Peptides against a protein of PDB entry 7AE7. Designs and how they scored, part 33

Target 1, 321 residues: chain A of PDB entry 7AE7
Amino acid sequence: KVYKDLREFLEVLEQEGQLIRVKEEVNPEPDIAAAGRAAANLGKNQPAVFFEKIKGYKYSVVTNVHGSWQNHALMLGLDKNTSTKDQFYELNRRWDKFPVPPNVVKREAAPCKENVIDKDINLFEILPLYRINEQDGGFYISKASVVTADPEYPDDFNKLNVGTYRIQVKDRDRVGIQALAMHDIAVQLEKAEAENKPLPIAITIGNNPLVTFMASTPVGYNQNEYEFVGALQDGVPMDIVKSDLYDHLYVPAGSEVVLEGHIIPRVRTVEGPFGEFPGSYSGARLQCEVKIDRITHRTNPIFENLYLGIPWTEIDYLMAL

## One batch from the design tools (peptide; aimed at target 1 F139 G272 A284)

Design b2_p16_4_s4 (made by RFdiffusion4, then SolubleMPNN; from b2_p16_4, 10 letters changed)
Fold by OpenDDE base, seed 5:
Structure b2_p16_4_s4 (fold): chain B 321 residues (1-321), chain A 16 residues (1-16)
Amino acid sequence: as target 1 above (321 residues)
Amino acid sequence: SAELEAQRARLESLIP
């Protein structure tokens, strides 16, 4: 099975008994993190946790989408009881199908374009933001697939990068992003900053689970993550659409939320701390800042965020494959 | 730091 979006995957997780739906209103803090930890205590077969109602917010949160081997099997369109060995075998088999070019769909065919916010941007109106860990320096978007291009070769689709980066909310229309030197985004940012130009960016939230997986998987600078998604879909192309602000940036057609904007050149602001692992906080540093210029989103967007509670964390599963 | 605490308080004030 291939999934067009997060919603199709969540439906399958629910059908397979791999999703817990919390229907009661929860407090963003501490209830989301507490419920995630409680779900992690259910054993090796950790379900996703879907919170329908968040106090003070309009929309829903889902966590722990990749938080088990069963969820990983289902992500690959395999039986949920597929062994880890067979999952690895199938992953490797499909990897060799690279490249599988994506389908570029029209704007009107892309669910991520259902709603537009281009003025009075407020991230808190669209995302049920909360502290993942009690001591976090702020609200994090921890499971976004971030799209950037090479400023020197913006039309080279092979240099289009889709990566996962630590993103802290900094204001209604600002986020901090951790662009480490080991990431392709740092190369692209360096080129933009050399000319004192903004780096175009699209921060995509709530994607096809294979997009999130590939965004978390290192690939070559001249390799497009979307073409690997097609490979991991066993040769079925994924659907992408042009961003609204930038013709050269393509986003998943099914994204729940797309934050379009730019990295402000040569600006660094305080970011952190963040509890990346239980009992371990990455310290505060000066990091890049993104101005959000436009939001597109699905009606009733689902905020997919990372579960970072008790090991095994969702990160552990994303890194284990 | 006082700066981080001030930032945290500012961001908390943005919660609806």
Scores: peptide ipSAE 0.280, ipTM 0.857, DockQ to the pose 0.740
OpenDDE base, seeds 1, 2, 3, 4: peptide ipSAE 0.237, 0.010, 0.015, 0.019; ipTM 0.829, 0.427, 0.551, 0.589

Design b2_p16_5 (made by RFdiffusion4)
Pose (drawn by RFdiffusion4):
Structure b2_p16_5 (pose): chain A 313 residues (1-149, 158-321), chain P 16 residues (1-16)
Amino acid sequence: KVYKDLREFLEVLEQEGQLIRVKEEVNPEPDIAAAGRAAANLGKNQPAVFFEKIKGYKYSVVTNVHGSWQNHALMLGLDKNTSTKDQFYELNRRWDKFPVPPNVVKREAAPCKENVIDKDINLFEILPLYRINEQDGGFYISKASVVTANKLNVGTYRIQVKDRDRVGIQALAMHDIAVQLEKAEAENKPLPIAITIGNNPLVTFMASTPVGYNQNEYEFVGALQDGVPMDIVKSDLYDHLYVPAGSEVVLEGHIIPRVRTVEGPFGEFPGSYSGARLQCEVKIDRITHRTNPIFENLYLGIPWTEIDYLMAL
Amino acid sequence: PEEQLEYIKKLREEAL
C-alpha cells in the first residue's frame, strides 16, 4: 500500500494496533512529552499516540508515528512483524528505483489547500504547540519537512516558535541555503522557504536522509513507494516551491535578512541538550492547512526514541 | 533560555 497523506497511514496504524487514542483532555506540558517518552519506553510494538483534546487548543496532536519497527514496516507497506533485516533489504532494493519524478497536481486537488490564512497569522490557532523537554528554549516544531530552492531540497530542521508568526531556524545547517543566504543578506532580500507538517511517513523519512547524496528528494519518495510517484503542489506565494499535496499544515514564509536571535537549547539525538546560539528567524507569510489539521510532532530523549527509527536504515 | 520559555508561555495565553 501507498499513503497519499498522514491520515491514511494513521488509519493503517490504528487497524494494526499500533495507534493509541487519548480522548481525555491533556495539558500541553508535560503530558504530551511524557506520553511520547512512555510510548518509546514500551520497548516492543511501540504505538503512535494520538491526543484528541489539548487544553486551550482546538486541534489534535500525534506523536511517536515512526517509533517502532512495526510502524516502520507499515510505513514501507510490509507486514508489521517484518524483521529489521528484511526491512533493510526492502529499503536497499527500493533505493535503486531512484529517480521517480513526482506528479504535479492542481491547487483545487491538493488537500493541503483547503484552508488559507493570509493575514493575522497565529501558529497557536492551528498547532497545539508545547514544550518537548523541560530545558528547551521554547515550544518546538520538531518534525517538519522544510522545502528550499533539480535544485529543490527537502530536509528536517528543528524549528523554535518565537512569535505568533515567527520561528527560529539553523540556516547554516541547510547546505543549499548558504549561497543564496549570502546574496540575500548582502542585498537585504528575503529568502523563500516552506515548512510542512503532518506528512506521508515516507516524506518525513526522506527528509531525514543524509544530505551527502544530493538526490532530488521528492523523486526519492517515489522510489521508496516502489515506483509510485508522489503528488506535489505549488505553494501559494512562491512558484519555485513545491510542497506535498497532502500535508496537514503548510507554512509559507521567508528567512528574515540580517536578523540573528537566540535559538535553543534543544535536544539532540545523542541524548543531550544542545546549547543556545544565535540563529536565523523565519517570518510566516501564509498558512494553508487541511480541515481539522493534525500536528505531527516528535518526542526526543535518551535513545531509543522516534528519531533513532527515522535515522536507522 | 528561561526568558524565552516564559515569554512564549505568556504569548500562548495571549494568542488564544

Design b2_p16_5_s1 (made by RFdiffusion4, then SolubleMPNN; from b2_p16_5, 9 letters changed)
Fold by OpenDDE base, seed 5:
Structure b2_p16_5_s1 (fold): chain B 321 residues (1-321), chain A 16 residues (1-16)
Amino acid sequence: as target 1 above (321 residues)
Amino acid sequence: AEENRRRLEELRKEAL
């Protein structure tokens, strides 16, 4: 089984008994984080948790999508009871299919383009934002696949980077992003900042589960994560679409939400603290700031966010493959 | 279906 989007994956998770649907209205705090922790306690086959109704918000949240070996098996389109060994074998077998170039679809064929917001940007109207941990310095987007390009080689598709970064919401139309020197985005940002230019960025939320997996998996600077997604789909290309603002940025066609904008050159603002791991807070630091200039989204967009709580966390599963 | 119901009931008891 190959998934075009998050929704097709959530449907399979639900069919396989790997998703709990919460239909009652919940408080964004503390209920989402509490329910994620409770789901982690349900045993070894931890389900995703889908919250249909969030108090004060219009849209839904899903957490713990990658939060079990069963969910990882299903992500690979395998039986949910496939052993970790067999999952690893299959992952490695498929990895050798790299590169599998994506299909570039037309704008009208991309679900992420169903709705556009190009004025009066307010992230709180689109994303049911909440604190993941009680001591977090704000709201985090913790499971985004962030798309950037090399500003020196914008036409080099192999240098298109899709990565996962810590993103704090700073204002209605601004986010802080943790671009560490070891990240490919930091190389691209350095080139842009040398010329005092903005770095184009697309922050994509609620993706095909293999996109999220590859965005969390380090690859070479000249390797495109989408071509690995196609490999991990056993040679089936994924669908991408051109961003609205930038000719050289391509986003997953099925993304629930796409935040298009730019990293403001040579600006650093306070970001954090954030509870990255249980009992460990990274302190507040000066980080890059992104201005959001355009949003595209699916109708009734689902906010996919990481479960961070009692081990094993969702990150632990994402790093274990 | 029944397993998911039980899990939802446990989730509600602990978190909601």
Scores: peptide ipSAE 0.306, ipTM 0.877, DockQ to the pose 0.024
OpenDDE base, seeds 1, 2, 3, 4: peptide ipSAE 0.301, 0.016, 0.284, 0.019; ipTM 0.875, 0.421, 0.867, 0.558

Design b2_p16_5_s2 (made by RFdiffusion4, then SolubleMPNN; from b2_p16_5, 11 letters changed)
Fold by OpenDDE base, seed 1:
Formats: structure tokens, C-alpha cells, sequence
Structure b2_p16_5_s2 (fold): chain B 321 residues (1-321), chain A 16 residues (1-16)
């Protein structure tokens, strides 16, 4: 089984008994985090939690999508009871299929392009933002697949980077992003900042689960994560589409939300703290700032966000394979 | 950090 988008995966999770649907209206805080923790207490077979209605917000949230070995098996299109050993074996077998180039689809064929916001941008109108942890310094977008390119080689598709970074909402149209020196985005940003130029960026939310997985998996600087997604799809290409603002940035065609913008050169603002691990907060730091210039989104976009609770957290699963 | 949290919470309330 291959998934075109998050929605197809959520449907399978629900069919397999690996998704809890909360139909009653919840408060963004503390109910989302509390319900996520409650679901985690169900044991090793942790389901995703889908919140249909969030007070004050128009759209839905899903969390813990990658939060179990069953969900990982299903992500690979395997039986949910596939052993971790067999999942690892299958992942390695498929990894050897790299590269599997993505399909570039037309804009009109990409669900992420159903709606456009290009003025009066307000992230709170699109994303049901909440504090993931009680002591978080703000609202975080924690499962975004962030697309950037090498500004010296924008047409080199092998240098297109899709990564997961800590993103704090800073304003209606601004986010802080943690670009550490070990990340490919930091190399690309350094090149842009050397010339005092903005770095083009697309922050994609609610993707094909293998995109989210690969965005969390280190690959070589000259390797494209989308070509690994195709490999992990057992040789089936994934669908990508050009960003609206940048000809050289490609986003997953099925993304729920795409935040297009730029990293502001040579600007650093206070970001954090964030509870990356239970009882552990990464302190406040000066981080890069992104201006959001355009949003594209699916109708009734689903905000996929990370579950953080008792170990194993969703991040532990994303990094375990 | 705490100030940023309060400011963002106010921003949320004004944006909803």
C-alpha cells in the first residue's frame, strides 16, 4: 500500500484500529496534550488521535501519527503486526531502490493548491495552534517537512533538502526555525546570509507519512529525500509540485498546508523554551526567523503535530528506524 | 520566554 497524502494514511489507521477520533469539541489547551497522553497510556500499540473540533479554531488536529510500531508498519504498507525486525529488513530492502525520482505534477493536480492566502496572512486562521507542553514558550509546529535548496545551485534537484526542524510561531506571519550547523538547511542559509539574501523556504504540514519519516532521517547533502520516499514506497514515485513563489522549490502535492516564505537574512530572535523530552526543555535561544509570504492549503486542512509525552514519544519512533 | 508566551496567547485571542 502506498499513500498519496496524510488523509489516505489516516483512513488506513482508522480501519486498522490505530486512530482514535475525538468528535466532541475540545479546548486547544490542555485537552489536546491531555488526550495525547491518555492515548499513550494505552500501551505499546499507541493510536493516532484525531481532534475534529477545537474551540476557537476552524480546522482539525491529528497527533501521534507515527507513534507506534503498528503505525510504522502501516506506513510501510505492511501488516500492522509486522515485527520491528521485519520492518527494519523491509526498510533496508527498499532503501536499496534509491533513487526513485518523484513525479512532478501540475499545479491544478496538487491538492495542496486548493486554497491560497497571499495577503493578511494569519497562521492562527489555518492552524489550530496550541502549547504542546505546559511550559513551552509558545506554539510549535513540530512535524513540518521543511523544503529548502542550495542558493548557489537552485536547479540542482539533488541539493533540494527536506528536513524536520523545531518551528515556533512568532507572529501571524512569522515563525522561528532552529537551523543547527549539522543540518543541511544551515549550510544553505549560510550561503544566503553571506550575500545578505533571503533563503527561500516552504514549510509543509500534514504530508504522506513517508515524507515526514524521510524529513526526519539524515541523508547526504547531495541526496534528495523525495527520491528516498519513492524507494520506501517500493519503487512507486511520490508526487511533488512546484511551490507558488519559487520555481526551484518542490513541495509534496498532497500537503495539508504549505507555508511559503523566506528566512530573513542575518536576523535572530528569541525562540523557546520547548519541551523536547519529558521533563527536559531546550532553553530559549536566538534562532532564525521566517517570514511567511504565501499559504496554500487543502480544503479543511488537518494540522499534523507531534505527540510529546511519556517515552516512547512519536519522535522516538521517527528516529528508531 | 514567559513574555513571549503571553504575547502569543494574546495574539491567538485577537486572531480567533
Amino acid sequence: as target 1 above (321 residues)
Amino acid sequence: AEKNREELEELRKKSL
Scores: peptide ipSAE 0.020, ipTM 0.505, DockQ to the pose 0.914
OpenDDE base, seeds 2, 3, 4, 5: peptide ipSAE 0.000, 0.010, 0.013, 0.014; ipTM 0.343, 0.393, 0.532, 0.494; seed 3 fails the geometry check

Design b2_p16_5_s3 (made by RFdiffusion4, then SolubleMPNN; from b2_p16_5, 8 letters changed)
Fold by OpenDDE base, seed 2:
Structure b2_p16_5_s3 (fold): chain B 321 residues (1-321), chain A 16 residues (1-16)
Amino acid sequence: as target 1 above (321 residues)
Amino acid sequence: AEEQRKRNEKLLKEAL
């Protein structure tokens, strides 16, 4: 089975008893994090948690989508009870199908283009933002697939990077991004900053689960994560669409929310602290700042965010594969 | 699957 988007995957998780739907209105804090901890305490069969109603917000949140081996089996379109060993075997078998080039779809065929916000941008109107950990220095977008290109080779599709980075919300239209020197985005940013140019960026939220998986998986600088998604779909291409602001950036056609903007060159602002692991906070650091210039989103967008609680957390599963 | 879902829903409701 192949999924076009997050919604098709959430439907399967719900059918398989691997998603809990919270229909009652919850407070963004502490209820989302509390429910995530409760889901983690269910043992090895940790479900995703879908919150239909968040107090003070219009849209829904889903957490712990990758939070179990059962969810990973289902992501691969395998039986829910497929052993970790057999999941790894199947991942390796499919990995050898690389590259599987994505389909570029028309704008009219891309669900992420259903709605546009190009003025008076306010992230709090689109995303039900909350503190993931009690001592976090702000609101984080922790499960975004961030699209950037090489500014020297913008038309080289093999250098198009889709990565997962720590993103703190700084203002209505500003986010801090942690671009570590070991990440491909840091190489691309260094090239842009050498010329004092902005780096174009698309921050995509609520994707096909294999896009989120590949964005969290290190690949070569000249390897496109979308071509691995097609490989992991057993040779079925994924659908991508051109970004609205940039001819050289392509986003998943099914993304719930796409934040298009730029990294401001040579600007660094305080970001953090953030609880990456229970009881361990990464200190505040000077990090890059992104201006959001345009938003596209699906009607009734789902905010997919990482659950960080008691081990095994969702990040532990994403890093274990 | 449905019994597991109902059990999970109960446990989450007790934690919220």
Scores: peptide ipSAE 0.153, ipTM 0.836, DockQ to the pose 0.023
OpenDDE base, seeds 1, 3, 4, 5: peptide ipSAE 0.129, 0.070, 0.011, 0.124; ipTM 0.813, 0.770, 0.495, 0.808

Design b2_p16_5_s4 (made by RFdiffusion4, then SolubleMPNN; from b2_p16_5, 6 letters changed)
Fold by OpenDDE base, seed 1:
Structure b2_p16_5_s4 (fold): chain B 321 residues (1-321), chain A 16 residues (1-16)
Amino acid sequence: as target 1 above (321 residues)
Amino acid sequence: AEENRERNKKLLEEAL
């Protein structure tokens, strides 16, 4: 089975008994993190947790989408009881299908374009933000697939990068992003900053689970993550759409939310701390800052965010293969 | 599938 978007995957998780729906209104804190911990305590068959109603917010949150081997098997469109060994063999078999070029769909065919916010940007109106860990220095977006390109080669689709980075909400229209020197985004940012130019960025939230998986999987600088998504879909191309602000950036057509903007050149602001592991916080650091200039989103967007709890965490499953 | 769903739901409701 291939998934067009997060919603099709969540439907399968629910059908397979790998999603719990919380229908009662919850407080963003501490209830979301508490329920995530409770889900992790269920043992090896950790379900996703979908919060339909969050006090003070309009939209829903889902956590722990990749939080088990069963969810990982289902992501690959396999039986949920497929062994980790067989999942690995199937992943490798599909990897050999690279490259599978994506389909570029028209704007009117892309669900991520259903709604537009181009003024008075307020991330709190579109994302039910909460502290993931008790000691976090703010609200984090932890499962975004971040799209950037090489500013010297904007038309080279092979240099389009889709990566996962730690993103702290800094203001209504600003986020801090952790661009480490080992990441392709840092190479691209260095080129932009050398010329004192903004780096165009699209921060995509709530994707096809294979997009999220590939965004967390290191690939070569001249390899496109979307072409691996098509390979992992057993040769079925994924659907992408051109960003609204940038002709050279393409986003998943089915994204729940797309934050389009730019990394502000030569600006660094305090970001963190963040609890990357239980009892371990990555300290506060000076990180780059993104200005959000435009939001596109699906109607009733689902905020997919990472569950961080007792190991194995959702990160451990995203990095295990 | 349904038994696991109900069990999981109850465990979350007890933790909230």
Scores: peptide ipSAE 0.056, ipTM 0.735, DockQ to the pose 0.023
OpenDDE base, seeds 2, 3, 4, 5: peptide ipSAE 0.020, 0.020, 0.005, 0.025; ipTM 0.599, 0.593, 0.424, 0.571

Design b2_p16_6 (made by RFdiffusion4)
Pose (drawn by RFdiffusion4):
Structure b2_p16_6 (pose): chain A 313 residues (1-149, 158-321), chain P 16 residues (1-16)
Amino acid sequence: KVYKDLREFLEVLEQEGQLIRVKEEVNPEPDIAAAGRAAANLGKNQPAVFFEKIKGYKYSVVTNVHGSWQNHALMLGLDKNTSTKDQFYELNRRWDKFPVPPNVVKREAAPCKENVIDKDINLFEILPLYRINEQDGGFYISKASVVTANKLNVGTYRIQVKDRDRVGIQALAMHDIAVQLEKAEAENKPLPIAITIGNNPLVTFMASTPVGYNQNEYEFVGALQDGVPMDIVKSDLYDHLYVPAGSEVVLEGHIIPRVRTVEGPFGEFPGSYSGARLQCEVKIDRITHRTNPIFENLYLGIPWTEIDYLMAL
Amino acid sequence: SYPTKEEYLRDYEPES
């Protein structure tokens, strides 16, 4: 099976006993992060945890989506009990199907274009943002796929919420931004960027894939789907930016020129906090989102947690 | 009700 969006994958996870629904209202901190750690601590058949009610927020959160070999196998469309070695072989075989060009769809057909917010941008009206770890510098978006511009790149970068319409980003960790970053800051011009949240599991998996192999990213997702192309749609504001047609939330924005502010600290996969450093800020100019969006976020702590599964094979 | 900016952000000093 192939997933057009996060919601089909969550449906499969729930049918397979790999998704737990928390119906009672929970507080943002530390409840969501504590549940994410506990789900990771179950050791075997760790499920995704779906929080339907978060105090003070309108929408729902899902965590630990990738955080088990069962979830990982179901992401690949295999039986949930497929061994890790057999999943490795299946990924090795599909790796060679690269490239599979994506299908570009019309705006009216992309579920991520159901709702538009073009003014008075407020991330908290859409995303139930919370603190992941006690010593984090702020509320984080820890599982976004970021699109920048064959020269189109998708990657995962930790995003700290700074204001209702502003976030932080480590721009010098996106090694295609940094030739256009010099030109843009030297000329005081903004650099367009797209942040996608709540994606097809293979899109997130591709976004965590090593940069050393300069692939075409979306064309790699079609390879992981064993030859089935993925659907992408053009962003509202920037014609050279394409986002997954099924994303739950799309934040279209730009990197603010000549602005460096304190970002962090935040958790890193080796199990420790990073330090606080001066980083770039991104202004959100537009939000498009599916009706009743789902905030797919990720808990990070002492290994093994969900990030290890996203990096392993 | 949503958190204020001072509720979801903390002040830190940057490392060199």

Design b2_p16_6_s1 (made by RFdiffusion4, then SolubleMPNN; from b2_p16_6, 8 letters changed)
Fold by OpenDDE base, seed 1:
Structure b2_p16_6_s1 (fold): chain B 321 residues (1-321), chain A 16 residues (1-16)
Amino acid sequence: as target 1 above (321 residues)
Amino acid sequence: SLPSREEYNREFEAEE
């Protein structure tokens, strides 16, 4: 099975008994994190946790989408009981199908374009933000697939980067992003900053699970993550659409939320701390700042966010494959 | 101590 979006995957997770739906209104803190930890205690077959109602917010949260080998099997369209060995075998087999170019769909065909916010941007109105860890220095968006391009080669689709980065919410329309030197985004940012130019960015939230997976998987600088998604879909292209602000940035057509904006050149702000691992916090750092200029989103967008708890964490599964 | 935002930005601009 191939998934067009997060919603199709969540439906399968629920059908397969790999999703817990919390229908009662919860407090963003501490209830979301507490429920995530409780779900992790269910053993190796950790379900996703879907929170329908969050106090003070309009929309829903889902966590731990990639939080088990069963969920990874289902992500690949396999039986949930497929062994880890067989999952790796199948992943490797499909990897050899690279490249599988994506389909570029029209704006009207892209669910991520259902709603637009281009003024008075407030991330808190769209995303049910909460502290993932008790000691976090703020609210984090931790499962975003961030789209950037090479500013010297904006039309080179092979240099389009889709990556996962630590993103702290700084204000209603600003986020901090951790762009480490080893990340492709850092190379692209360096080029933009050399000219004192903003780097165009699209931060996409709530994607096809293979997009999220590939955004967390290192690939070559001249390789497009979307073409690997098509490979991992066993040769079925994924659907992408142009961003609204930038002709050269393409986002997943099915994204729940797309934050379009720019990295402010030569600006660093305090970001962190963040609990990257259980009981381990990265210190506060000076990181890049993104101005959000436009939001597109699906009606009733689902905020997919990372679950961090006792090992195995969702990160462990995302990095294990 | 981490440099101030202004110090960091100045250092970054000076490395260019």
Scores: peptide ipSAE 0.000, ipTM 0.278, DockQ to the pose 0.042
OpenDDE base, seeds 2, 3, 4, 5: peptide ipSAE 0.000, 0.000, 0.000, 0.000; ipTM 0.362, 0.356, 0.321, 0.285; seed 5 fails the geometry check

Design b2_p16_6_s2 (made by RFdiffusion4, then SolubleMPNN; from b2_p16_6, 8 letters changed)
Fold by OpenDDE base, seed 4:
Structure b2_p16_6_s2 (fold): chain B 321 residues (1-321), chain A 16 residues (1-16)
Amino acid sequence: as target 1 above (321 residues)
Amino acid sequence: MLPSKEEYLSEFEAEE
């Protein structure tokens, strides 16, 4: 099975008994994180947790979407009881199908374009933001697929990067992004900053689970993550759509939320601390700042965010294969 | 105790 979006995947997770719906209103803190930890304690078959109602917010949150081997099997369109070994073999078999170019769909066909916000941007109106860990220095978007291009080669689709980065909310329309030197985004930013130019960016939230997986998987600088998604879909192209602000940036057609903007050149602001691992906090660092200029989103957008728990975190499943 | 959402937003307004 191939999934066009997060919603199709969540439906399958629910059908397979790998999703818990919390229907009662919860407090963003500490209930979301607490419920995530409780779900992780249910053992090896950790379900996704979907919070339908969050106090003070209009929209829903889902966590732990990739938080088990069962969920990982289902992501690959396999039986939920497929062994880790067989998942690995299947992943490798499909990996060899690279590249599978995506389909570019029209704007009118892209669910991520259902709604537009281009003035009075307030991230807190669109995303049910909460602190994931008790000692976090702020609200984090921890499971976004961030799209950037090489500013010297903006039309080279092979240099289009889709990566996962730690993102701290810094204002209603600003986020800090952790772009480490080892990340492809850092190479692209360096080129932009050399000319004192903004780096165009699209921060996509709530995607096809294979997009999220590939965004968390290191690939070559000249390899497009969307072409790997098509490979991992066993040769079925994924659907992408042109961003509204930038002709050279493409986003998943089915994204729940797309934050379009730019990295402000040569600006660094304090980001962190964040509990990347239980009991381990990264120090505060000076990191890049993104201005959000436009939001597109599906009606009733789902905020997909990372769950961090012991002993296995969701990130461990994303990186273990 | 972590600041509320409202307290956190007020910090942004103070930096502008």
Scores: peptide ipSAE 0.029, ipTM 0.564, DockQ to the pose 0.103
OpenDDE base, seeds 1, 2, 3, 5: peptide ipSAE 0.000, 0.005, 0.000, 0.006; ipTM 0.366, 0.378, 0.289, 0.395

Design b2_p16_6_s3 (made by RFdiffusion4, then SolubleMPNN; from b2_p16_6, 7 letters changed)
Fold by OpenDDE base, seed 1:
Structure b2_p16_6_s3 (fold): chain B 321 residues (1-321), chain A 16 residues (1-16)
Amino acid sequence: as target 1 above (321 residues)
Amino acid sequence: MLPTKEEYNREFEAEE
């Protein structure tokens, strides 16, 4: 089975008993994190947790989407009880199908384009933001697939990068992003900053689970993550659409929310701390700042965010494959 | 790319 978007995957998770739906209104803090921890206590077969109603917000949150081997099996369109060994075997088999080029769909065919916000941008109106950990220095967007390109080769589709980075909300229309030197985004940013130019960026939230997986998986600088998604879909291309602001950036057609903007050149602001692992917090750092210039989103967008819990974090599963 | 647990730990140790 192939999924077009997060919603199709969540439907399967629910059908397979791998999603808990919380229908009662919850407080963003501490209830989301507390419920996530409670779900983690259910053992190795941890379900996703979908919060339908969040006090003070209009939209929903889902956590722990990748938080179990069962969820990973289902992501690959396998039986939920597929062994880890067989999942790895199948992953490797499909990996050899690279490249599988994506389909570029028209704007009118892309669900991520259903709604547009291009003025008075307020992230809090679109995303039910909360502190993931009690000691976090702010609100984090932790499962975004961030799209950037090489500013010297914007038309080279093979240099289009889709990565996952730590993103702290700084203001209504600003986020901090951790771009480490080892990340492709840092290479691209360095080129832009050398010319004192903004780096175009699209921060995509709530994607096809294989997009999120590939955005978390290291690939070569001249390899496109979308072409691996097609490979992992056993040769079925994924659907992408051109961003609204930039002709050279393509986003998943099914994204719940797309934050389009730019990394401000040669600006660094305090970001953190963030509880990346249970009981461990990264220090405060000077990180890049993104200005959000445009938002596109699906009607009733689902905010997919990371679950951090014991014994296994969602990160552990995303990195274990 | 999500940083590895080892990368996170290494960066944390380098900043302390």
Scores: peptide ipSAE 0.006, ipTM 0.365, DockQ to the pose 0.043
OpenDDE base, seeds 2, 3, 4, 5: peptide ipSAE 0.005, 0.007, 0.005, 0.000; ipTM 0.378, 0.460, 0.380, 0.366; seeds 2, 3, 4, 5 fail the geometry check

